Peptides against a protein of PDB entry 4U39. Designs and how they scored, part 61

Target 1, 302 residues: chain A of PDB entry 4U39
Amino acid sequence: SIKVIGVGGGGNNAVNRMIENEVQGVEYIAVNTDAQALNLSKAEVKMQIGAKLTRGLGAGANPEVGKKAAEESKEQIEEALKGADMVFVTAGMGGGTGTGAAPVIAQIAKDLGALTVGVVTRPFTFEGRKRQLQAAGGISAMKEAVDTLIVIPNDRILEIVDKNTPMLEAFREADNVLRQGVQGISDLIATPGLINLDFADVKTIMSNKGSALMGIGIATGENRAAEAAKKAISSPLLEAAIDGAQGVLMNITGGTNLSLYEVQEAADIVASASDQDVNMIFGSVINENLKDEIVVTVIATG

## One batch from the design tools (peptide; aimed at target 1 S284)

Design b2_p25_7 (made by RFdiffusion4)
Pose (drawn by RFdiffusion4):
Structure b2_p25_7 (pose): chain A 294 residues (1-190, 197-206, 209-302), chain P 25 residues (1-25)
Amino acid sequence: SIKVIGVGGGGNNAVNRMIENEVQGVEYIAVNTDAQALNLSKAEVKMQIGAKLTRGLGAGANPEVGKKAAEESKEQIEEALKGADMVFVTAGMGGGTGTGAAPVIAQIAKDLGALTVGVVTRPFTFEGRKRQLQAAGGISAMKEAVDTLIVIPNDRILEIVDKNTPMLEAFREADNVLRQGVQGISDLIALDFADVKTIMKGSALMGIGIATGENRAAEAAKKAISSPLLEAAIDGAQGVLMNITGGTNLSLYEVQEAADIVASASDQDVNMIFGSVINENLKDEIVVTVIATG
Amino acid sequence: KTLTERIAEALKGKEPPFVVFIPGT
């Protein structure tokens, strides 16, 4: 019983993307102060929060509103989260709802005893000072409210995509990366949560590599461990979760080769949760998701 | 043991898809 909660617009897209990618085994909850944006969520459960406060008009990039909105809907949220073994709280930080409400929601989930993993994007630098400041204040709050907070620095999306990809696609990739963050874990729970719990505090950074071809598992792992999303050296990690995903042509040769690359770059006595998952919708593509904690 | 040794042991007899927990030493 793992629930992925998209909070605000940032999470709304990630949840959509997850659903679009048919990520299995999770119950999705899209939570928004913005009734219009929320009605775009492909989530079966659409929770409008702050209905009294925002009247479906959203938080206006005011985290305080997203927070008061979440506090207003404190009871509606717990009801939706009860029974969750694990709650992914996925949101865009810098906003109002995502920045405000996610900590409230993730804290509720944490109090509910669920393994609360918040997976958020820090706004692109270009989103400006307000976005940066609010997320920073927001990411700070997400850390206090989750067991593990995987923070995806959107600015690093721009190093990854072609220098000329339009902004719209840059935001889109941030959504996918958020989805890639949650799927990278949720695919490994579809298992004693104390395992993953022991891997889940402090902040967490993740990396992703995608590759195709003859030498792809290594190409993907190398790209994953060196990825711009992954800002710090993995040898600094106390725990590492590794997810290898490929087509039905995923061989153990490929799997371990990528595991060896991720492993050698990690500490030797590192705790590790490692999985490889077959995605029939993949052909020659392989995706390594690496999440380091410490 | 090294992490690579521990991974090699954890992967004995496994086929994709799988999930393993590899505790530290």

Design b2_p25_7_s1 (made by RFdiffusion4, then SolubleMPNN; from b2_p25_7, 7 letters changed; failed a check: too like the target's own chain)
Amino acid sequence: MSLIERIREALKGKKPPFVVYIPGV

Design b2_p25_7_s2 (made by RFdiffusion4, then SolubleMPNN; from b2_p25_7, 9 letters changed)
Fold by OpenDDE base, seed 2:
Structure b2_p25_7_s2 (fold): chain B 302 residues (1-302), chain A 25 residues (1-25)
Amino acid sequence: as target 1 above (302 residues)
Amino acid sequence: MSLIERLRKALEGKKPPFVVFIPGD
């Protein structure tokens, strides 16, 4: 089974966005120290951590409280993650609960033998230096606790949105990028009718790979596949080119009119930007809601 | 074989939706 665990406010917002976008084949778990915020989760499983420590009042933007809350609730987390083959841990780094609890939860997942993937954001620079420093500590702890860690630099989201985008919309876009990171992988594994991927191959690409980068491209029109692929490999979300990656996961999602030629064209572009010895998972997914759009997601590992 | 050649070979006879693994050389 695949489990997605949202940790703290940002992680739970991302999980809500995943549920709203009908990400299939995954089980959702919402984790928070704030009981009121947790009640707003759409996840089937809602877990309050650190009930004794925080009394449901949240972590007060303190990562140490988030960490201790997860430690207090270790057995409950273990029970919720038990039997998962893969666990996505998603969080916004820089906050109290997400930053502190996500590494603990990830370690629990890893210790249970699940392939553990972190999908986390760095805070925007405008959130202040304290959040950036807290996020750096959380990301460092996540690196040790996961098999693969996708880090989304929120400041790079500002490069892909309109200059007049309100701050609130920038946070919503961060939640959406977290969704895309999880969905880009989970759709390759859990999409109904995709019987062709051995989970061993996923492990080959994602086990003990450390940091990963994600690029996303969206396009329409006659050259939409090529354009989307070019946007993905040159995405502002990529802190480096994909040509140094030991593994690449590529997802091409389109409507019912997605052609094999378009898939091949996009794949050729990503392959041309990749190392010749790269391990690649390449998938094409049909989403009837995309109509004329193609979405290319590239995740570079190692 | 180049990565592109391996990819093209792996895509032979495929139609969306599909997923393939292309191991590194």
Scores: peptide ipSAE 0.498, ipTM 0.931, DockQ to the pose 0.903
OpenDDE base, seeds 1, 3, 4, 5: peptide ipSAE 0.492, 0.492, 0.021, 0.476; ipTM 0.930, 0.930, 0.633, 0.925

Design b2_p25_7_s3 (made by RFdiffusion4, then SolubleMPNN; from b2_p25_7, 7 letters changed; failed a check: too like the target's own chain)
Amino acid sequence: ASLVERIREALKGKKPPFVVYIPGV

Design b2_p25_7_s4 (made by RFdiffusion4, then SolubleMPNN; from b2_p25_7, 9 letters changed)
Fold by OpenDDE base, seed 4:
Structure b2_p25_7_s4 (fold): chain B 302 residues (1-302), chain A 25 residues (1-25)
Amino acid sequence: as target 1 above (302 residues)
Amino acid sequence: MSLIEKLREALKGKKPPFVVYIPGD
């Protein structure tokens, strides 16, 4: 089974976005120290951590409280994660609960033998220096606790949205990028009957790979596949080129009119930007909600 | 074979949706 754990406010917002977008084949768990915020989760499983420590009032933006809350609730987390083959841990770094608890939860998942993937955000610069410093500590702890860590730099989201985009929409876009990171991988694994992919191959690409980079491209029109692929490999979300990566996961998602030619064209572009000896998982996914749009997600590992 | 050649071979006869694995050298 694949489990997605949203940790803290940002992680839970991302999980809500995943549920709203009907991401298939995954189980959702919402984790928070704030009981009121947790009640707003759409996840089937809701877990309050650190009930004794926080009394359900949250972590007060203190990562140490988030960490201790997860440690207090270790047995409950273990029970919720038991039997998972793969665990996605998603969080917004820089806060209290997400920053502190996500590494603990990730370590628990890893210790249970699950392939553990972190998908986290760095805070926007405008959220302040304290959040950036806390995020750096949380990301460092996540790197040690996961097999693969995708870090989304929120400031780079500002490069892909309109300059007049309200701050609230920038946060929503961050949640959406987290969704895309999880969904881009999970759709390659969880879609019943479509996957001639051994989970062992996923482990080969993602186990003990450390930091990973994600690029996303979206396009419409006649050359949509090529344009989407070019946007993905040159995405502002990529802090480096995908060249040099030991592994690449590529997802091409389109509507029912997605052609094999378009898939091939997009794949050729990503392959041309990759090392010749790269381990690659390549998937084409059909989303009926996509009309003329193609979405290319590239995740570079190692 | 180049990565592109390996990919093209793996895609032969496939129709979306599908997933393929291309092992590295």
Scores: peptide ipSAE 0.478, ipTM 0.927, DockQ to the pose 0.900
OpenDDE base, seeds 1, 2, 3, 5: peptide ipSAE 0.449, 0.137, 0.361, 0.439; ipTM 0.923, 0.708, 0.875, 0.920

Design b2_p25_8 (made by RFdiffusion4)
Pose (drawn by RFdiffusion4):
Structure b2_p25_8 (pose): chain A 294 residues (1-190, 197-206, 209-302), chain P 25 residues (1-25)
Amino acid sequence: SIKVIGVGGGGNNAVNRMIENEVQGVEYIAVNTDAQALNLSKAEVKMQIGAKLTRGLGAGANPEVGKKAAEESKEQIEEALKGADMVFVTAGMGGGTGTGAAPVIAQIAKDLGALTVGVVTRPFTFEGRKRQLQAAGGISAMKEAVDTLIVIPNDRILEIVDKNTPMLEAFREADNVLRQGVQGISDLIALDFADVKTIMKGSALMGIGIATGENRAAEAAKKAISSPLLEAAIDGAQGVLMNITGGTNLSLYEVQEAADIVASASDQDVNMIFGSVINENLKDEIVVTVIATG
Amino acid sequence: MTLAGFGVGETASEAIDKMVAHFKE
């Protein structure tokens, strides 16, 4: 019983993307103050929060509103979260709802005893000062409210995509990366949560590599461990979760080869949760998701 | 999607060995 909660617009898209990618084994909850944006969620559960406060008009990039909105819906949320063994709280930070409400929601989930993993994006630098400041204040709050907070620096999306990909695609990739963050774990729980719990505090950074071809597992792992999303050296990690995903042509040779690359770059006595998942919708593509905690 | 291999360990090598064993199953 793992629940992925998209909070605000940032999470709304990630949840959509997850659903679009048919990420299995999770119950999705899209939570928004913005009734219009929420009605775009492909989530079966659409929770409008702050209905009294925002009247479906959203938080206006005011985290305080997203917060008060979440506090207002404190009871509706717990009801939706009860029975969750694990709650992914996925949101865009810098907003109002995502920045405000996610900590409230993730804290509720944490109090509910669920393994609360918040997976959020820090706004692109270009989103400006308000976005940056609010997320910083917001990411700071997400850390206090989750067991593990995987923070995806959107600015690093721009290093990864072609220098000329339009902004719309840059935001889109941030959504996918958020989805890639949650799927990277949720695919490994579809298992004693104390395992993953022992891997879940402090902040967490993740990396992704995608590759195709003859030497792809290594190419993907190398790209994953060196990825711009992954800002710090992995040898600094106390715990590392690795996810290898490929087509039905995923071989152990490929799997271990990528595991060896990720492992050698991690500390030797590191705790590790490692999985390889077959995605029939993949052909020659392989995706290594690496999440380091410490 | 389906599990190809899984491992959990207190060391990277232990986690990989457990994954290799699980994958070969």

Design b2_p25_8_s2 (made by RFdiffusion4, then SolubleMPNN; from b2_p25_8, 11 letters changed)
Fold by OpenDDE base, seed 2:
Structure b2_p25_8_s2 (fold): chain B 302 residues (1-302), chain A 25 residues (1-25)
Amino acid sequence: as target 1 above (302 residues)
Amino acid sequence: MKLFGFGVGKTAQEAIDKFKEDAEK
């Protein structure tokens, strides 16, 4: 089974966005120290952590409280993650609960033998230096606790949105990018298709790979596959080029008119931008809600 | 959503070739 665990406010917002976008074949778990915020989760499983420590009042933006809350609730987390083949741990780093609890939860998942993937955001620079420093510590701890860690630099989201985009919409876009990171992988594994991906192949590419980069490209029109692929490999979300990656996971999502040629063309572009000896998985997904759009998601590991 | 197909390889080219082979079956 695949479990997605949203940790703290940002992680739970991302999980809500995943549920709203009907990300299939995954079980959702919402984790928070704030009981009121947790009640707003759409996840089937809602877990309050650190009930004794925080009394449901949240972590007060302190990562050490988030960490201790997860440690207090270790057995409950273990039971919720038990039997998962894969666990996505999603969080907004820089806060209290997400920053502190996500590494603990990730380690629990890994110790249970699940393929553990972190999908986390760095805070925007405008959230202040304290959040950036807290996020850096949390990301470092996540890197040790996961098989693969996708880090989304929120400041790069400002390069893909309109300059007049309100701050609240920039946070919503961060939640959407977190969704895309999880969905880009989970759709390849969990979506019933004509040809199912072997989970062993995913393990080969994602196990013990450390940091990963994610690029997203969207295009329409006659060259939409090529344009989407080019946008993905040059995405502002990529902190580096994918040419040094040891592994690449690519999702090509289109409407019912997605052709084999378009899938091949997109894959060839990503392949050409990758190392010759890169371990590559790519998959194509049909989404009936996509009209003439193609969405390419690239995850580069190693 | 529905998975249309996939390619896996130790190289990008092998992944693409496998995808092509599987799509032709």
Scores: peptide ipSAE 0.292, ipTM 0.824, DockQ to the pose 0.816
OpenDDE base, seeds 1, 3, 4, 5: peptide ipSAE 0.249, 0.263, 0.203, 0.176; ipTM 0.802, 0.815, 0.777, 0.770

Design b2_p25_8_s3 (made by RFdiffusion4, then SolubleMPNN; from b2_p25_8, 10 letters changed)
Fold by OpenDDE base, seed 5:
Structure b2_p25_8_s3 (fold): chain B 302 residues (1-302), chain A 25 residues (1-25)
Amino acid sequence: as target 1 above (302 residues)
Amino acid sequence: MKIFGFGVGKTAQEAIDKMKADAEK
């Protein structure tokens, strides 16, 4: 089974966005120290952590409180994660609960033998230096606790949105990028396909790879596959080029008109931008809700 | 939502070839 754990406010917002977008084949768990915020989760499983420590009042933006809250609730987390083949841990780094608890939860998942993938955001620079420093510490702890860590730099979202985009919409876009990162992988594994991926192949690409980069490209029209692939490999979300990546996971999602040729064209573009000896997994997904749109998600590891 | 196909390989070409071969199955 695949489990997605949203940790803290940002992680829970991302999970809510995943549920709203009908991301299928995954079990959702919302984790928070704030009981009121947790009640707003759409996740089936809601777990309040650190009830003794925090009394449900949250972590006070302190990562150490978030960490201790997860440690207090270790047995409950273990029970909720038991039997997962893969665990996504999603959080907004820089806060109390997400920053502190996400690494603990990730370690628990890894210790249970699940393929553990972190999908986390760096805070926007405007959220202040304190959040950036807290996020850096949380990301460092996540690297040690996961098989693969996807870090989304929120400041790069500002490069892809209009300059007049309200702050609230920038956060919604961050939640959407988190969704895309999780969905891009989960759709390849959780959706019964014409071609089953061997989960062993996914493990080979994602196990103990450390930091991963994510690129997303969206396009429409006659060259939509090529354009989406080019946008993905040049995505502002990529902190580096994918040419040094030892592994690439690619998702090509289109409507019912997605052709094998378009899938090949997109895969060839991503391959050409990758190392010659790169281990590549690509999947193609039909989403009937997509009209003429192709979405390419690239995750580069190693 | 349906998976149309997957390719796995050490090279992109190998992955594509495998995907094609499996789709013809």
Scores: peptide ipSAE 0.034, ipTM 0.618, DockQ to the pose 0.776
OpenDDE base, seeds 1, 2, 3, 4: peptide ipSAE 0.031, 0.032, 0.033, 0.032; ipTM 0.566, 0.559, 0.625, 0.615; seed 4 fails the geometry check

Design b2_p25_8_s4 (made by RFdiffusion4, then SolubleMPNN; from b2_p25_8, 10 letters changed)
Fold by OpenDDE base, seed 4:
Structure b2_p25_8_s4 (fold): chain B 302 residues (1-302), chain A 25 residues (1-25)
Amino acid sequence: as target 1 above (302 residues)
Amino acid sequence: MKIAGFGVGKTAEEAIKKMKEDFLK
């Protein structure tokens, strides 16, 4: 089974976005120290952590409170994650709960023997230096606790969105990028009726790889597959080129008119931008909501 | 490069066959 656990406000917003986008084949768990915020989650499983420590009032933007809250609730987290083959831990780094609890939850998942993937954001620079410093500590702790850690630099989202994009929309786009990171991997494994990849192959590419980079490309029109692939490998979300990556996961999502030729064209572009010795997994997904759009997600590991 | 993948096709067999021909060399 695949479980997606959203930790704190940002993680729970991402989980809500995943549910709204009908990401299939995954179980959603919302975790928070704030009981009121947790009640707004769309997840089926809602877990309040650190009830004794916080009394449901949240972590006060303190990562140490988030950490202790997860430690207090360890047994409950273990029970919720038990029997998962794969666990996605998603959080916005820089806050209290997400920053402190996500590494603890990830370690619990890993200790249970699940393939543990972190998908987290760095805060925007405008959220202030304190959040950036807290995020750096949380990301360091996540790296030790996961098999693969995808870090999304939120400031790079500002390079993708229109300059007039309201701040609230920039946060929604961060939630959407978190969604794309989780969905890009989960669709390769969990989508019923597609040619299932051997979970062992995914495990080989993602186990103990440390930090990963994600690129996203979207295009329409006759050359949409090639354009989307080129945008993905040159995405502002990629802090480095994918040419040195030991593993690449590629998701090609299109409407009902997505062709095998387009999938091949996109895969060839990503393969040509990758190391010759790279292990690549690619998949294609049909999403009827995309109409003429193709979305290419590239995750580079190692 | 080792490439594994799944594709869209009329049948799983058609998709697998094409992927093997094109990528699984």
Scores: peptide ipSAE 0.036, ipTM 0.528, DockQ to the pose 0.124
OpenDDE base, seeds 1, 2, 3, 5: peptide ipSAE 0.034, 0.031, 0.036, 0.033; ipTM 0.629, 0.601, 0.636, 0.646

## One batch from the design tools (peptide; aimed at target 1 S284 V285)

Design b2_p26_1 (made by RFdiffusion4)
Pose (drawn by RFdiffusion4):
Structure b2_p26_1 (pose): chain A 294 residues (1-190, 197-206, 209-302), chain P 26 residues (1-26)
Amino acid sequence: SIKVIGVGGGGNNAVNRMIENEVQGVEYIAVNTDAQALNLSKAEVKMQIGAKLTRGLGAGANPEVGKKAAEESKEQIEEALKGADMVFVTAGMGGGTGTGAAPVIAQIAKDLGALTVGVVTRPFTFEGRKRQLQAAGGISAMKEAVDTLIVIPNDRILEIVDKNTPMLEAFREADNVLRQGVQGISDLIALDFADVKTIMKGSALMGIGIATGENRAAEAAKKAISSPLLEAAIDGAQGVLMNITGGTNLSLYEVQEAADIVASASDQDVNMIFGSVINENLKDEIVVTVIATG
Amino acid sequence: STVAIGVGTRDEAIAQHTTNFKENQS
């Protein structure tokens, strides 16, 4: 019983993307103050929060509103979250709802005893000062409210995508990366949570590599461990979760080769949760998701 | 989906994963 909660617009998209990618084994909850944007969620459960406060008009990039909105819906949320063994709280930070409500929601989930993993994007630098400041204040709050907070620096999306990809696609990739963050774990729980719990505090950074071809597992792993999303050296990690996903042509040779690359770059005595998952919708593509904690 | 997994120290997790992967392929 693992629940992925998209909070605000940032999470709304990630949840959509997860659903779009048919990520299995999770119950999705899209939570928004913005009734219009929420009605776009492909989530079976659409929780409008702050209905009294925002009247479906959203938080206006005011985290305080997203917070008061979440506090207003404190009871509706717990109801939706009860029975969750694990709650992914996925949101865009810098907003109002994502920045404000996610900590409220993630804290509720944490109090509910669920393994609360918040997976958020820090706004692109270009989103400006407000966005940056609010997320910083928001990411700070997400850390206090989750067991593990995987923070995806959107600015690093721009290093990854072609220099000329339009902004719309840059935001879109942030959504996918958020999805890639949650799927990178949720695919490994579809297992004693104490395992993953021992891996889940402090902040966490993740990396992703995608490759195709003859030498792809290594190409993917190398890209994953060196990825711009992954801002710090992995040898600094106390715990590392590795996810290897490929087509039905995923070989152990490829799997371990990528594991060896991720492993050698991690501390020797590091705790590790490692999985490889077959995605039939993949052909020659292989995706290594690496999440380091410490 | 077919998932092979390992959990533990690095070498332990890799070994468990390799075993689990071979079992799933058999």

Design b2_p26_1_s1 (made by RFdiffusion4, then SolubleMPNN; from b2_p26_1, 16 letters changed)
Fold by OpenDDE base, seed 1:
Structure b2_p26_1_s1 (fold): chain B 302 residues (1-302), chain A 26 residues (1-26)
Amino acid sequence: as target 1 above (302 residues)
Amino acid sequence: MKIAIGVGTKQQAIEEMKKDFLKLQE
């Protein structure tokens, strides 16, 4: 089974966005120290952590409180994650609960033998230096606790949105990018096909790989596949080119009009940008909810 | 949703995915 665990406010917003976008074949778990915020989760499983420590009042933007809250609730987290083959841990780094609890939860998942993937955001620079420093500590702890860690630099989201985009929309886009990171991988595994992806192949590419980079491209029109692929491999979300990666996962998602030519064209672009000896997983997904858009997600590991 | 998957080296993964994709369109 695949479990997605949203940790704290940002993680739970991302999980809500995943549920709203009908990400298939995953179980959703919402974790928070704030009981009121947790009640707003759309996840089937809602877990309040650190109830004794915080009394449901949240972590007060203190990562140590988030950490201790997860430690207090370790047995409950273990029970919720039990039997998962793969666990996505999603959080917004820089806050109290997400920053402190996500590494603890990730370690619990890893200790249970699940392939543990972190998908987290760095705070925007405008959220202040304190959040950046807290996020750096949380990301460092996540890197030790996960098999693969995708870090989304929120400041790079500002390069892909309009200059006049309200701050609230920038946060929504961060939640959407978190969704895309999880969905891009989970769809490869959980979407039914004639040939199902062997989970062993996923483990080969994602197990003990450390940091991973993610690029996303979206396009419409006649050259949409090529444009989406080019945008993905040159995505501002990529802190480096995908050359040098030991593994590449690519998801090409389109509507019912997605053609073989488009799939090939996008795959050739991503492959050409990757190293010669790279292990690749290519997935082409037909999503009836997509009309004229093609979405290319690239994840480079190693 | 339906998926076509290819795994392996660049060309192998592409060809496997294409082969699977063609079958999905049948």
Scores: peptide ipSAE 0.361, ipTM 0.893, DockQ to the pose 0.864
OpenDDE base, seeds 2, 3, 4, 5: peptide ipSAE 0.300, 0.268, 0.285, 0.267; ipTM 0.844, 0.832, 0.858, 0.829

Design b2_p26_1_s2 (made by RFdiffusion4, then SolubleMPNN; from b2_p26_1, 13 letters changed)
Fold by OpenDDE base, seed 4:
Structure b2_p26_1_s2 (fold): chain B 302 residues (1-302), chain A 26 residues (1-26)
Amino acid sequence: as target 1 above (302 residues)
Amino acid sequence: MLIAIGVGTKDQAIAQMKEDFLKLQE
């Protein structure tokens, strides 16, 4: 089974966005120290951690409280993650609960033998230096606790959105990018298809790879596949070029009008931007909710 | 719905993906 665990406010917002977008084939778990915030989760499984420590009042933006809350609730987390083949741990780094608890939860998933993938955000620079420093510590702890860690630099989202985008919409876009990172992988594994991906191949590409980068490209029109692929490999979310990666996972998602030519063109572009000796997984997904849009997601590991 | 998968080296992954997609058009 595939489990997606949202940790703290940002992680839970991302999980809500995943549920709203009908991401299939995954089980959702919401984890928080704030009981009121947890009640707003759309996840089937809601877990309050650190109930004794926090009394449901949250972590007070302190990562040490988030860590201790997850440690207090270790047995409950173990039971919720038990039997998962893959666990996505999603969080907004820089806060109390997400920053402190996500590494503990990830380690629990890994110790249970699940392929553990972190999908986390760095805070915006405007959220202040304290959040950036807390996020750096949380990201470092996540890197040791996961098989693969996708880090989304929120400041780079400001390069994708309109300059007049309200701050609230920039946070919603961060939640959407977290969704795209999880969905880009999960759709290749969990989507009922005419073709199944061997989970062993996913393990080969994602196990013990450390940091990963994600690029996203979206386009419409006659050259939409090529444009989407070019946007993905040149995405502002990529802190480095994909040519240094040891593994590349690509998802090409289109509507019912997605052609073989478009899939090939997008795959050739991404593969040409990658090293020759790289292990690759390329997947093509039909999403009926996409009209004339193609979405290319690239994840570079190693 | 997943319609094509390619795994391996660049050439292998692209070849498999093409083969899978062609089988769906038959």
Scores: peptide ipSAE 0.387, ipTM 0.881, DockQ to the pose 0.818
OpenDDE base, seeds 1, 2, 3, 5: peptide ipSAE 0.387, 0.376, 0.375, 0.359; ipTM 0.879, 0.875, 0.875, 0.868

